# Peptides against a protein of PDB entry 7PB4: the designs that were tried, part 116

Target 1, 105 residues: chain A of PDB entry 7PB4
Amino acid sequence: KMLNIKEYKEKLLSTLGEFLEDHFPLPDRSVKKKKKNIQESSVNLITLHEMLEILINRLFDVPHDPYVKISDSFWPPYVELLLRNGIALRHPEDPTRIRLEAFHQ
Target 2, 218 residues: chain B of PDB entry 7PB4
Amino acid sequence: DALQMAVGYFEKGPIKASQNKDKTLEKHLKTVENVAWKNGLASEEIDILLNIALSGKFGNAVNTRILKCMIPATVISEDSVVKAVSWLCVGKCSGSTKVLFYRWLVAMFDFIDRKEQINLLYGFFFASLQDDALCPYVCHLLYLLTKKENVKPFRVRKLLDLQAKMGMQPHLQALLSLYKFFAPALISVSLPVRKKIYFKNSENLWKTALLAVKQRNR

## One batch from the design tools (peptide; made by RFdiffusion4, then SolubleMPNN)

Design b2_p8_6_s2 (from b2_p8_6, 5 letters changed)
Fold by OpenDDE base, seed 5:
Structure b2_p8_6_s2 (fold): chain B 105 residues (1-105), chain C 218 residues (1-218), chain A 8 residues (1-8)
Amino acid sequence: as target 1 above (105 residues)
Amino acid sequence: as target 2 above (218 residues)
Amino acid sequence: LLRQLIEQ
């Protein structure tokens, strides 16, 4: 049973990965070498695929608290995309936490 | 420069010690408004002020006034637009600010220096079609952005579903007509041959300013 | 919904 779930997860993530990369790529951070000291916090943004993987893993690893804290690596458009499509839900008391919804139905 | 001081005020925020915070804010806001409408703003000034307007750092009234004066002297950086879209998704701005932003984006579209990164945001803009308040302006934006590669069966289905829900809206018909042009096999529905594409005139707020910008860049 | 996203 657990092996089938892992395989299903991997297959789901692989199938989603190609689609998400094609239709929802990260914007190319033009590393404008402009020397200006704007500490643009070079927060490394993760892909939508990686974000979904984190959410899925949390659901499987901690099913009683399947919420993930939104980090600075979470690109806001991705968070909004997941929420608007009902793929993720915000925690009712903590808007900085989200869970995967589609797998709870 | 008075403009640099005003931009610096909005960037750094109000210094706690000023007894007359509201008067100082109004002074700097009027400075930005005056320069923007008279001469336009530099791309760097737009980058700073646009992010401030959408970040929720100030109240809705201030954010609205800042956004209304995001008039370029020459060009707008596409990076500023990408950052702005990110702020829109954080949800700290009002619905009215989101509408105003899309109106601004359509009105200023030709002044954006590059479109490559904005085109990568196509899917995000398309997802915003479900918002009834945004839909007319997003359709106009998508009409400007849509390439053949963006016309997919699932997007056609979504547009047809929206049409079924909302009726035959002129802005949806315009976008569907463009989709049919790129991929006629995906749209079996006979679209009325509309000779005139009709979008809500988003440019009306900036009409005078846009004329002035075009005259300066000629 | 995930199917709808995948079938897109």
Scores: peptide ipSAE 0.058, ipTM 0.860, DockQ to the pose 0.186
Fold by OpenDDE base, seed 3:
Structure b2_p8_6_s2 (fold): chain B 105 residues (1-105), chain C 218 residues (1-218), chain A 8 residues (1-8)
Amino acid sequence: as target 1 above (105 residues)
Amino acid sequence: as target 2 above (218 residues)
Amino acid sequence: LLRQLIEQ
């Protein structure tokens, strides 16, 4: 049962990953490091695939508290995309936390 | 420089000690407006002020005024647009600000230095078509951005579904006609042969300013 | 919905 869930998760993530990479890629932040001291917030943004993986893992690992805290690595357009499409939900009391919507509907 | 002081005020925020916060704000806002309409703003100034207008740092009235004066002297950096889209998704700006941003983006499209990163945002703009207030302006933006590689079966289905819901809107028809041009096999529906593409005149707010920018850069 | 996104 757990193996089938992992395989299904991997297939789901793989199929989603290709689609999401093709249609929702991260903008290339390769802005040439001209040395001016602007603290370009070196925040490493994660892919939408990685974000979904985190959400899915949290749902399986901690089903009683399936919420993930939105970090600076979460690109706001991705968060909004997940929320708008009903893929994720915000925590009712903490808007900085999101969960994967249960696939059961 | 008065402009640098004004931009610095918006960037750093109001210094606590000023009893007349509103007068100071208005003074700096007028400075930005005056320079923007007379000479345009540098790409760096637009980068700073555009992010401020969309970040929710100030009230909607102030944000609207800042966004209305985002007139380039020469070019707008595509990075500024990418950052702006990120701020729009944070949800700290009003619906009216979002509409104004898309109108601005369409109006200023030719002044954006590069389009490569903006084209990567195609899917995000397309997802905004479901917003009835944004839809006319997003269709216009997508009409400007759409390449053959963006025309996918799922997007065709979404546009047709949207047309079924909203009716034969001129802006949807314009975008569908472009999709049919790139991928005729994906669109079996006979589109009325429209000789003229009609989008809402998003440029009207900046018409005079845009003419001035084009004259300065000739 | 995810399935619809994937099957698309």
Scores: peptide ipSAE 0.054, ipTM 0.861, DockQ to the pose 0.120
Fold by OpenDDE base, seed 2:
Structure b2_p8_6_s2 (fold): chain B 105 residues (1-105), chain C 218 residues (1-218), chain A 8 residues (1-8)
Amino acid sequence: as target 1 above (105 residues)
Amino acid sequence: as target 2 above (218 residues)
Amino acid sequence: LLRQLIEQ
C-alpha cells in the first residue's frame, strides 16, 4: 500500500513536472548585482513541483497534522494558484500553514 | 527633493514623532500625485511605490491613490510588474485594488521595457480568468500577451467552459478570436465576425497622462 | 483537482 502510494506520488509529480515547468515557470530574477550592502537575502524560490512534493510528503509523513508552514521560498503566485484551484487549503487558525486538499476528500 | 522625501516616507513608514500623521501622509501623497501627473515617475520610483500600494502597508484608500498615479516618465521595469504580481497574490490588497492593478497593467503595457518575464506569467494571468471581477481586464491583458505557443488545447477548453458559464462576453470573444487566429484547428466553433474588438476602456483613467508620456518620449 | 488542472 505505501509503495503504491509512493509510486503514484512519483508518477503524479513527474507528469505534473513538465506541465508546471512549461506553464508556471519561475521568472528569471535578473538580480542586478547593484550595491553590495543591502543583503537583500536572495531568498531561493522553489519550483511549483517542489512545493507540491513538500505538501504531498507532509500529508504522508504526518497525516494527523498535514499542514506545511509557508516559508519565504514559497513564491506567492504559486501559493495563490494552489489555493484558488482547491489543491491546497489554509489552516483555519493559522493562515501561514497550508495543506493538500485533494487527499482529504 | 520633495518627491524623494515623499517616496522615502512611504518606503520607511511614518516617523513615530509626527503628531499629525494624517496631514503628513496627505502632503506626501499629493506630492507624488502632482509629480506623476505632470512629469511622470522614474522607473525606480514606480518600483518602490507599486510594491507599497500592493503590500497592504497602508489603507485601501491610500493604496488606490498611489496605484492611480503610477504613471511613467519613460518606462516601467518588467521586474516591477513581476514583483507586483507576487504582492497581488499575498492577499493583503482589496479586490478593488486587484482590478485597478490589471487596468493599470493594460493601460501601461506599451511602457513596460521588456515582455519576456511578463510572458512567463501567462499561466498565472490565465488562471485569474475565473475571477468574475478580473475576467474582463485579464482577457484584455491576455489579448496583448498571447503568442502562438500560448494557445493550447486545455486553455481553449477553459475559455469555452467559461463562455458556457458566463455567456458570450465581448472580452472572451475577443480572446477566443485571437486564439482561433493562431490555432484555427483547436477552435471548431464559428465565432461571430466582430469588426470591432470591445474591451472595457481601462485606459480612460490614464488617457490624458498616457498622451503626455507619448509626447515626451517622441 | 490536480488532474483537472492538468487535463483541463
Scores: peptide ipSAE 0.059, ipTM 0.860, DockQ to the pose 0.125
Fold by OpenDDE base, seed 4:
Structure b2_p8_6_s2 (fold): chain B 105 residues (1-105), chain C 218 residues (1-218), chain A 8 residues (1-8)
Amino acid sequence: as target 1 above (105 residues)
Amino acid sequence: as target 2 above (218 residues)
Amino acid sequence: LLRQLIEQ
């Protein structure tokens, strides 16, 4: 049963990966390094696929607290996309935490 | 100059010690408004001020006024638009600010320097069609952005479902007509032949300013 | 729900 869940997870993530890359790619930060020293911390944004993987993993690893803290690596449009489509839910008391909803049904 | 001081005020925020914070804010806001409507703003100034207007740093009244004066002297950077869309998704701006932003984006579309990165946001804009307040303006934006590669069966289904829910809206019909043009096999439904595509005139807020920008850039 | 994302 656990192996089938992992395989299903991998297949789901793989199938989603292609779709998400095609339809919801990260914008190319053509931040031409003009030398202005604003330490805009080059926060490495993760892909939507990676974000979903984190959410799925948290659900499996910590099912009693399946919430993930939104980090600076979480691109806000991706967070909004997941929330708007009911794939993720915000924590009722902490809007900085989200959980995967799709697997709680 | 007065504009740089005003932009710097909005960027750095109010210095705690000013007794007349509201008067200072109003002074700087009027400076930005005056320059924007007379001469337009540089792309760098728009980059700074647009993000401020959408970040929730200031109140809705201030944000609305800033956004209304996002008038380019020449061009708007597509990077500013990408950043702005990110701020919209953070949810710190009002619904009215979101509507105003999409109106602005449509009105200023021709002044955006590049469209490649904005086109990558197609899916996010499409997802915003379900918002009844945004839908007319998002349809107009999508009408400007849509390429053949964006026309997918699932998006066609979604548009038809929206039409079933909302009725035959002119803006939705315009977008569907474009989809049918690119992919006639995906849309079996007979669309009424509209001789003229009518979107809500989002440009009306900036009509005079846009005319002035076009005259200066001739 | 993931189907709904994919089917969106």
Scores: peptide ipSAE 0.062, ipTM 0.862, DockQ to the pose 0.105; fails the geometry check

Design b2_p8_6_s3 (from b2_p8_6, 5 letters changed)
Fold by OpenDDE base, seed 2:
Structure b2_p8_6_s3 (fold): chain B 105 residues (1-105), chain C 218 residues (1-218), chain A 8 residues (1-8)
Amino acid sequence: as target 1 above (105 residues)
Amino acid sequence: as target 2 above (218 residues)
Amino acid sequence: LLRLLIEE
């Protein structure tokens, strides 16, 4: 049963990966290094695929607390996309934490 | 320069020592408004102020006023728009601010220097169609952005479902007609041949300013 | 919902 879930997860992530890369890519930050000292901390944004993988992994690894803390690597449009489509839910008491919804039925 | 001082105030925040914070805020806001409507703002100034307006750093009234005066002297950087969309998704701005942003984006669309990165945001804009308050303006934006490669079966289904839910809205019909133009095989439904595309006049707020910008850049 | 996103 666990192997089937892992395989299903991998297949799901693989199929989603192509779709997400095509339709929801990260914008190319042409960070023209204009010398202005704004330490825009080049926070490396993760892909939507990677974000989903984190959420799915958390659900399987820690099913009793399946929430992931939103980090600076989480691009806000991706978070909003997941929430709006009901793929993820915010923690009721901590809006900085989200979980995967689709598997809690 | 008074404008630089005003922008610096919004960027760095109020200097603690001012006894009359509200008067100082109003002074700087009026400075930005006056310059923006008279001459337009530089792309760098728009970059700074647009992010401030959407970040939730100030109250809704201030944010609304800032956003209303995001009038370019020449161009708007696409990077500013990408950053702005990110701020919209953080949820620190009001629903009215989101609507105003999309109106602004449609109105200022031709003044954005490049569209490559904005086109990558197509899916995110499309996902915002489900918001009833945003839907008319998002349809208009998508009408401006849509390329043949964006017209996919799943998006057609979503638009048709939205039409079934909301009825035959003029803005949805306009977008569907464009989709049918690019991919007639995906849309089997007979769309009424509308001679005129009717979107809400999102640009009305900036009509005079936009005319002035176009005249300066000729 | 994920299925809807994938099947779409």
Scores: peptide ipSAE 0.044, ipTM 0.856, DockQ to the pose 0.181
Fold by OpenDDE base, seed 4:
Structure b2_p8_6_s3 (fold): chain B 105 residues (1-105), chain C 218 residues (1-218), chain A 8 residues (1-8)
Amino acid sequence: as target 1 above (105 residues)
Amino acid sequence: as target 2 above (218 residues)
Amino acid sequence: LLRLLIEE
């Protein structure tokens, strides 16, 4: 059963990966290095696939507290996409934390 | 100059020591408004101010006024739009600000320098169709952005479901008609032949300003 | 919902 869940997870992530890459790619940051010294910490944004992987892993690893803290690597449109589609849910008391919803049904 | 001082004020925020914070804010806001409506704003100024308007740094009234004066002198950077969409998704702006942003985006669409990155946001805009307040303007935006490659079976299903829920809305029908044009095999339903596509005149707020921008850039 | 995303 656990192996089937892992395999299903991998298949899900793989299938989703292609879909998400095609339909929800990260915008190319035209890093025009214009010299302005603003240490805009080039926070490396993670892919939607990676974000989902984190959420799924958290659900499996810590099922009693399946919430992931939204980091600066989480592109806000991705967070909103997950929330709006009911894939993720915000923590009721901490809006900076989200969980995967799809597996709790 | 006065505009740089005003933009700098909004960017850096109010310096703690000013007793008359509201008067200073109003002065700078009026400066931005005056320049924007008379001459338009540089792409860099729009980049800064647009993000400020959507970041929730200021109150809704201020954000609304800033957003209303996001009038380009020449062009708007697509990067500014991408950043703006990101801020929009953070949820620190009001629903009215979101509506205003989409109205602005449609109204200013032709002044955006490039569309490549905006086209990558297609899925995010499409996901916003479920918001009843945004739907008319998002349909208009999608109508401007939609390419054949964007017309997918799942999106067709979503649009048809939305039509079933909301009824036959002119803006939704316009988008569906475009989808049918690109992928007739995906849309088996007979769409009423509309001779004219009617979107809400989102540009009405900026009509005079847009005319002035077009005249300056001829 | 993930099923909806996967089945599509």
Scores: peptide ipSAE 0.043, ipTM 0.859, DockQ to the pose 0.150
Fold by OpenDDE base, seed 1:
Structure b2_p8_6_s3 (fold): chain B 105 residues (1-105), chain C 218 residues (1-218), chain A 8 residues (1-8)
Amino acid sequence: as target 1 above (105 residues)
Amino acid sequence: as target 2 above (218 residues)
Amino acid sequence: LLRLLIEE
């Protein structure tokens, strides 16, 4: 049973990965190395695929609290995309936490 | 000097010592407005001020005034637009600010230095078509951005579904006509041949300023 | 909804 779920998860993520990379890529930060010491905290943004993987993993690992805290690595357009399409849902009391909706139906 | 002080005020926030915070804010805001409408703003100034206007650092009235004066002297950096879209998604700005931003983006589209990164945001803009307040302006933006590679069966379906819900809107018809031009096989529906594409005049707020910018850059 | 994303 767990193997089938893992395989299904991997297949789902793989299939989604290509689509998400094609249609919702991260913008290339033109790291123009202009030497100005602006420590722009290069927050490493994760891919939409990685974000979905985190959400799916949380649902399986902690089904009683399937919410993931939005980190600085979560690109806001991705969060909005997931929420707007009903793929994710915000926690009713904590808007900084989101869960995968599709698996709760 | 005065403009740099004003931009610095918005970037760093009010220095503690000013007894009349509102008067100081108004002074700096007027400075930015005056320079923007007379001469335009440098790309760096737009980068800073645009992010501030969308970050929710200030109230809606201030944000609206800042956004209205985001007039370039020469060009707008595409990076500023990408960052701005990110701020819109954080949800700290009002719905009216979002509408104003898309109006601004359409009005200033030709002044954006590059389009490569903005084109990568195509899917995000397309998702915003579901917002009734944004839809007319997003259709116009998509009309400017759409390439053949963006015209996919799923997007055609979404547009047709949207048309079924909202009716035959001129802005939606314009976008569908462009889609049919790029991919006629995907759109079996007969679209009325409209001789004129009618988008809402998003540029009206900046019409005079845009004319002045074009004259200075000739 | 995930099916819609996969079918799309």
Scores: peptide ipSAE 0.045, ipTM 0.865, DockQ to the pose 0.153
Fold by OpenDDE base, seed 3:
Structure b2_p8_6_s3 (fold): chain B 105 residues (1-105), chain C 218 residues (1-218), chain A 8 residues (1-8)
Amino acid sequence: as target 1 above (105 residues)
Amino acid sequence: as target 2 above (218 residues)
Amino acid sequence: LLRLLIEE
C-alpha cells in the first residue's frame, strides 16, 4: 500500500513536473550579470514541481499538521497558482502557511 | 535632483520625524508625476517605482497615482515586469491596481525592451482569464504574446469554456481567432470572420504620453 | 483538479 502510494506520488509528480515546466517555468534570473551592488536577494527560487513535492511530502510525513511555511524560495506566482486552483489552502490563522488540499473529494 | 529625492523617499520610506508626512508625500508624488509626463522616467526609476506601487507599501490612492505615471523615457525593463507580476501575486494590492497594471502593461507593451521572460509568464496570465475584471485586458495581453507554441489543447478548452460562460465577448473572440490562426485543427467552432479586432482602449490613459515617448525616440 | 491537470 505504501509502495503504491509512493509510486503514484512519483508518477503524479513526474507527469505534473513536465507540464509545469513547460507551461509555468521560472523566469531566468541569469540576465543581471552586471556588477552593480544591488543586493539582488540571491534567494534561490524552487520550481513548482519542487514546491508540490514539499507539500505532498508534508501531507504524508506529518498528516496532523500538513502545513508548510512559505519561504523566500517560494515564488509568489506559484503560491498564487496553487491557491487559486484549489491545489493548496492557506492556514486559517497563519497566512504564511499552506497545505495541499486533500484530493479525496 | 528633485526626482532622485522623490524616488528615494518612496524607496526608503518616510523619515519618522516629519509631522507633515502627507504634504511631503504629495510633494514627491507630484515631482514624479511632472517628470514622468514631461520627459518620461528612466528604466531604473520605473523598476523602483513600479515595485513600490505593487508592494502595498503605500495606500491604494498613492499606488494608483504612481502606476499611472509609469511612463518610460525610452524603454521598460522586462525584469521590472517580471518582478511586478510577482508582487501582484502577493495579494497586497487592490483589484483596481491589478486592472490598472494590465492596462498599463498592454499600453506600454511596445516599450518593453525584451519579451523572452514575459513570454515565460504566459501561463500565469492565462490563469488570470478567470477573473472577470481582468479578462478583457488579459485577452489583449495574450493576443500580443501568443505564439504557436502557446496554443495547446487544454488552453483551447479553457477559452471555449470561458466563452460558454461569458458569451461571445469581442476580446475573447480576438484571442480565439489568433489561436485558430496558429492551430486551426484545435478549434472546430466557426468563428465569425471579424474584420476588426476589438479590445478595450487600454491606451486611453496614456495616449498623449505614448505619442510623446514615440516622438522622443524617433 | 489534479486529475484534470494530469489528464491534460
Scores: peptide ipSAE 0.042, ipTM 0.862, DockQ to the pose 0.146; fails the geometry check

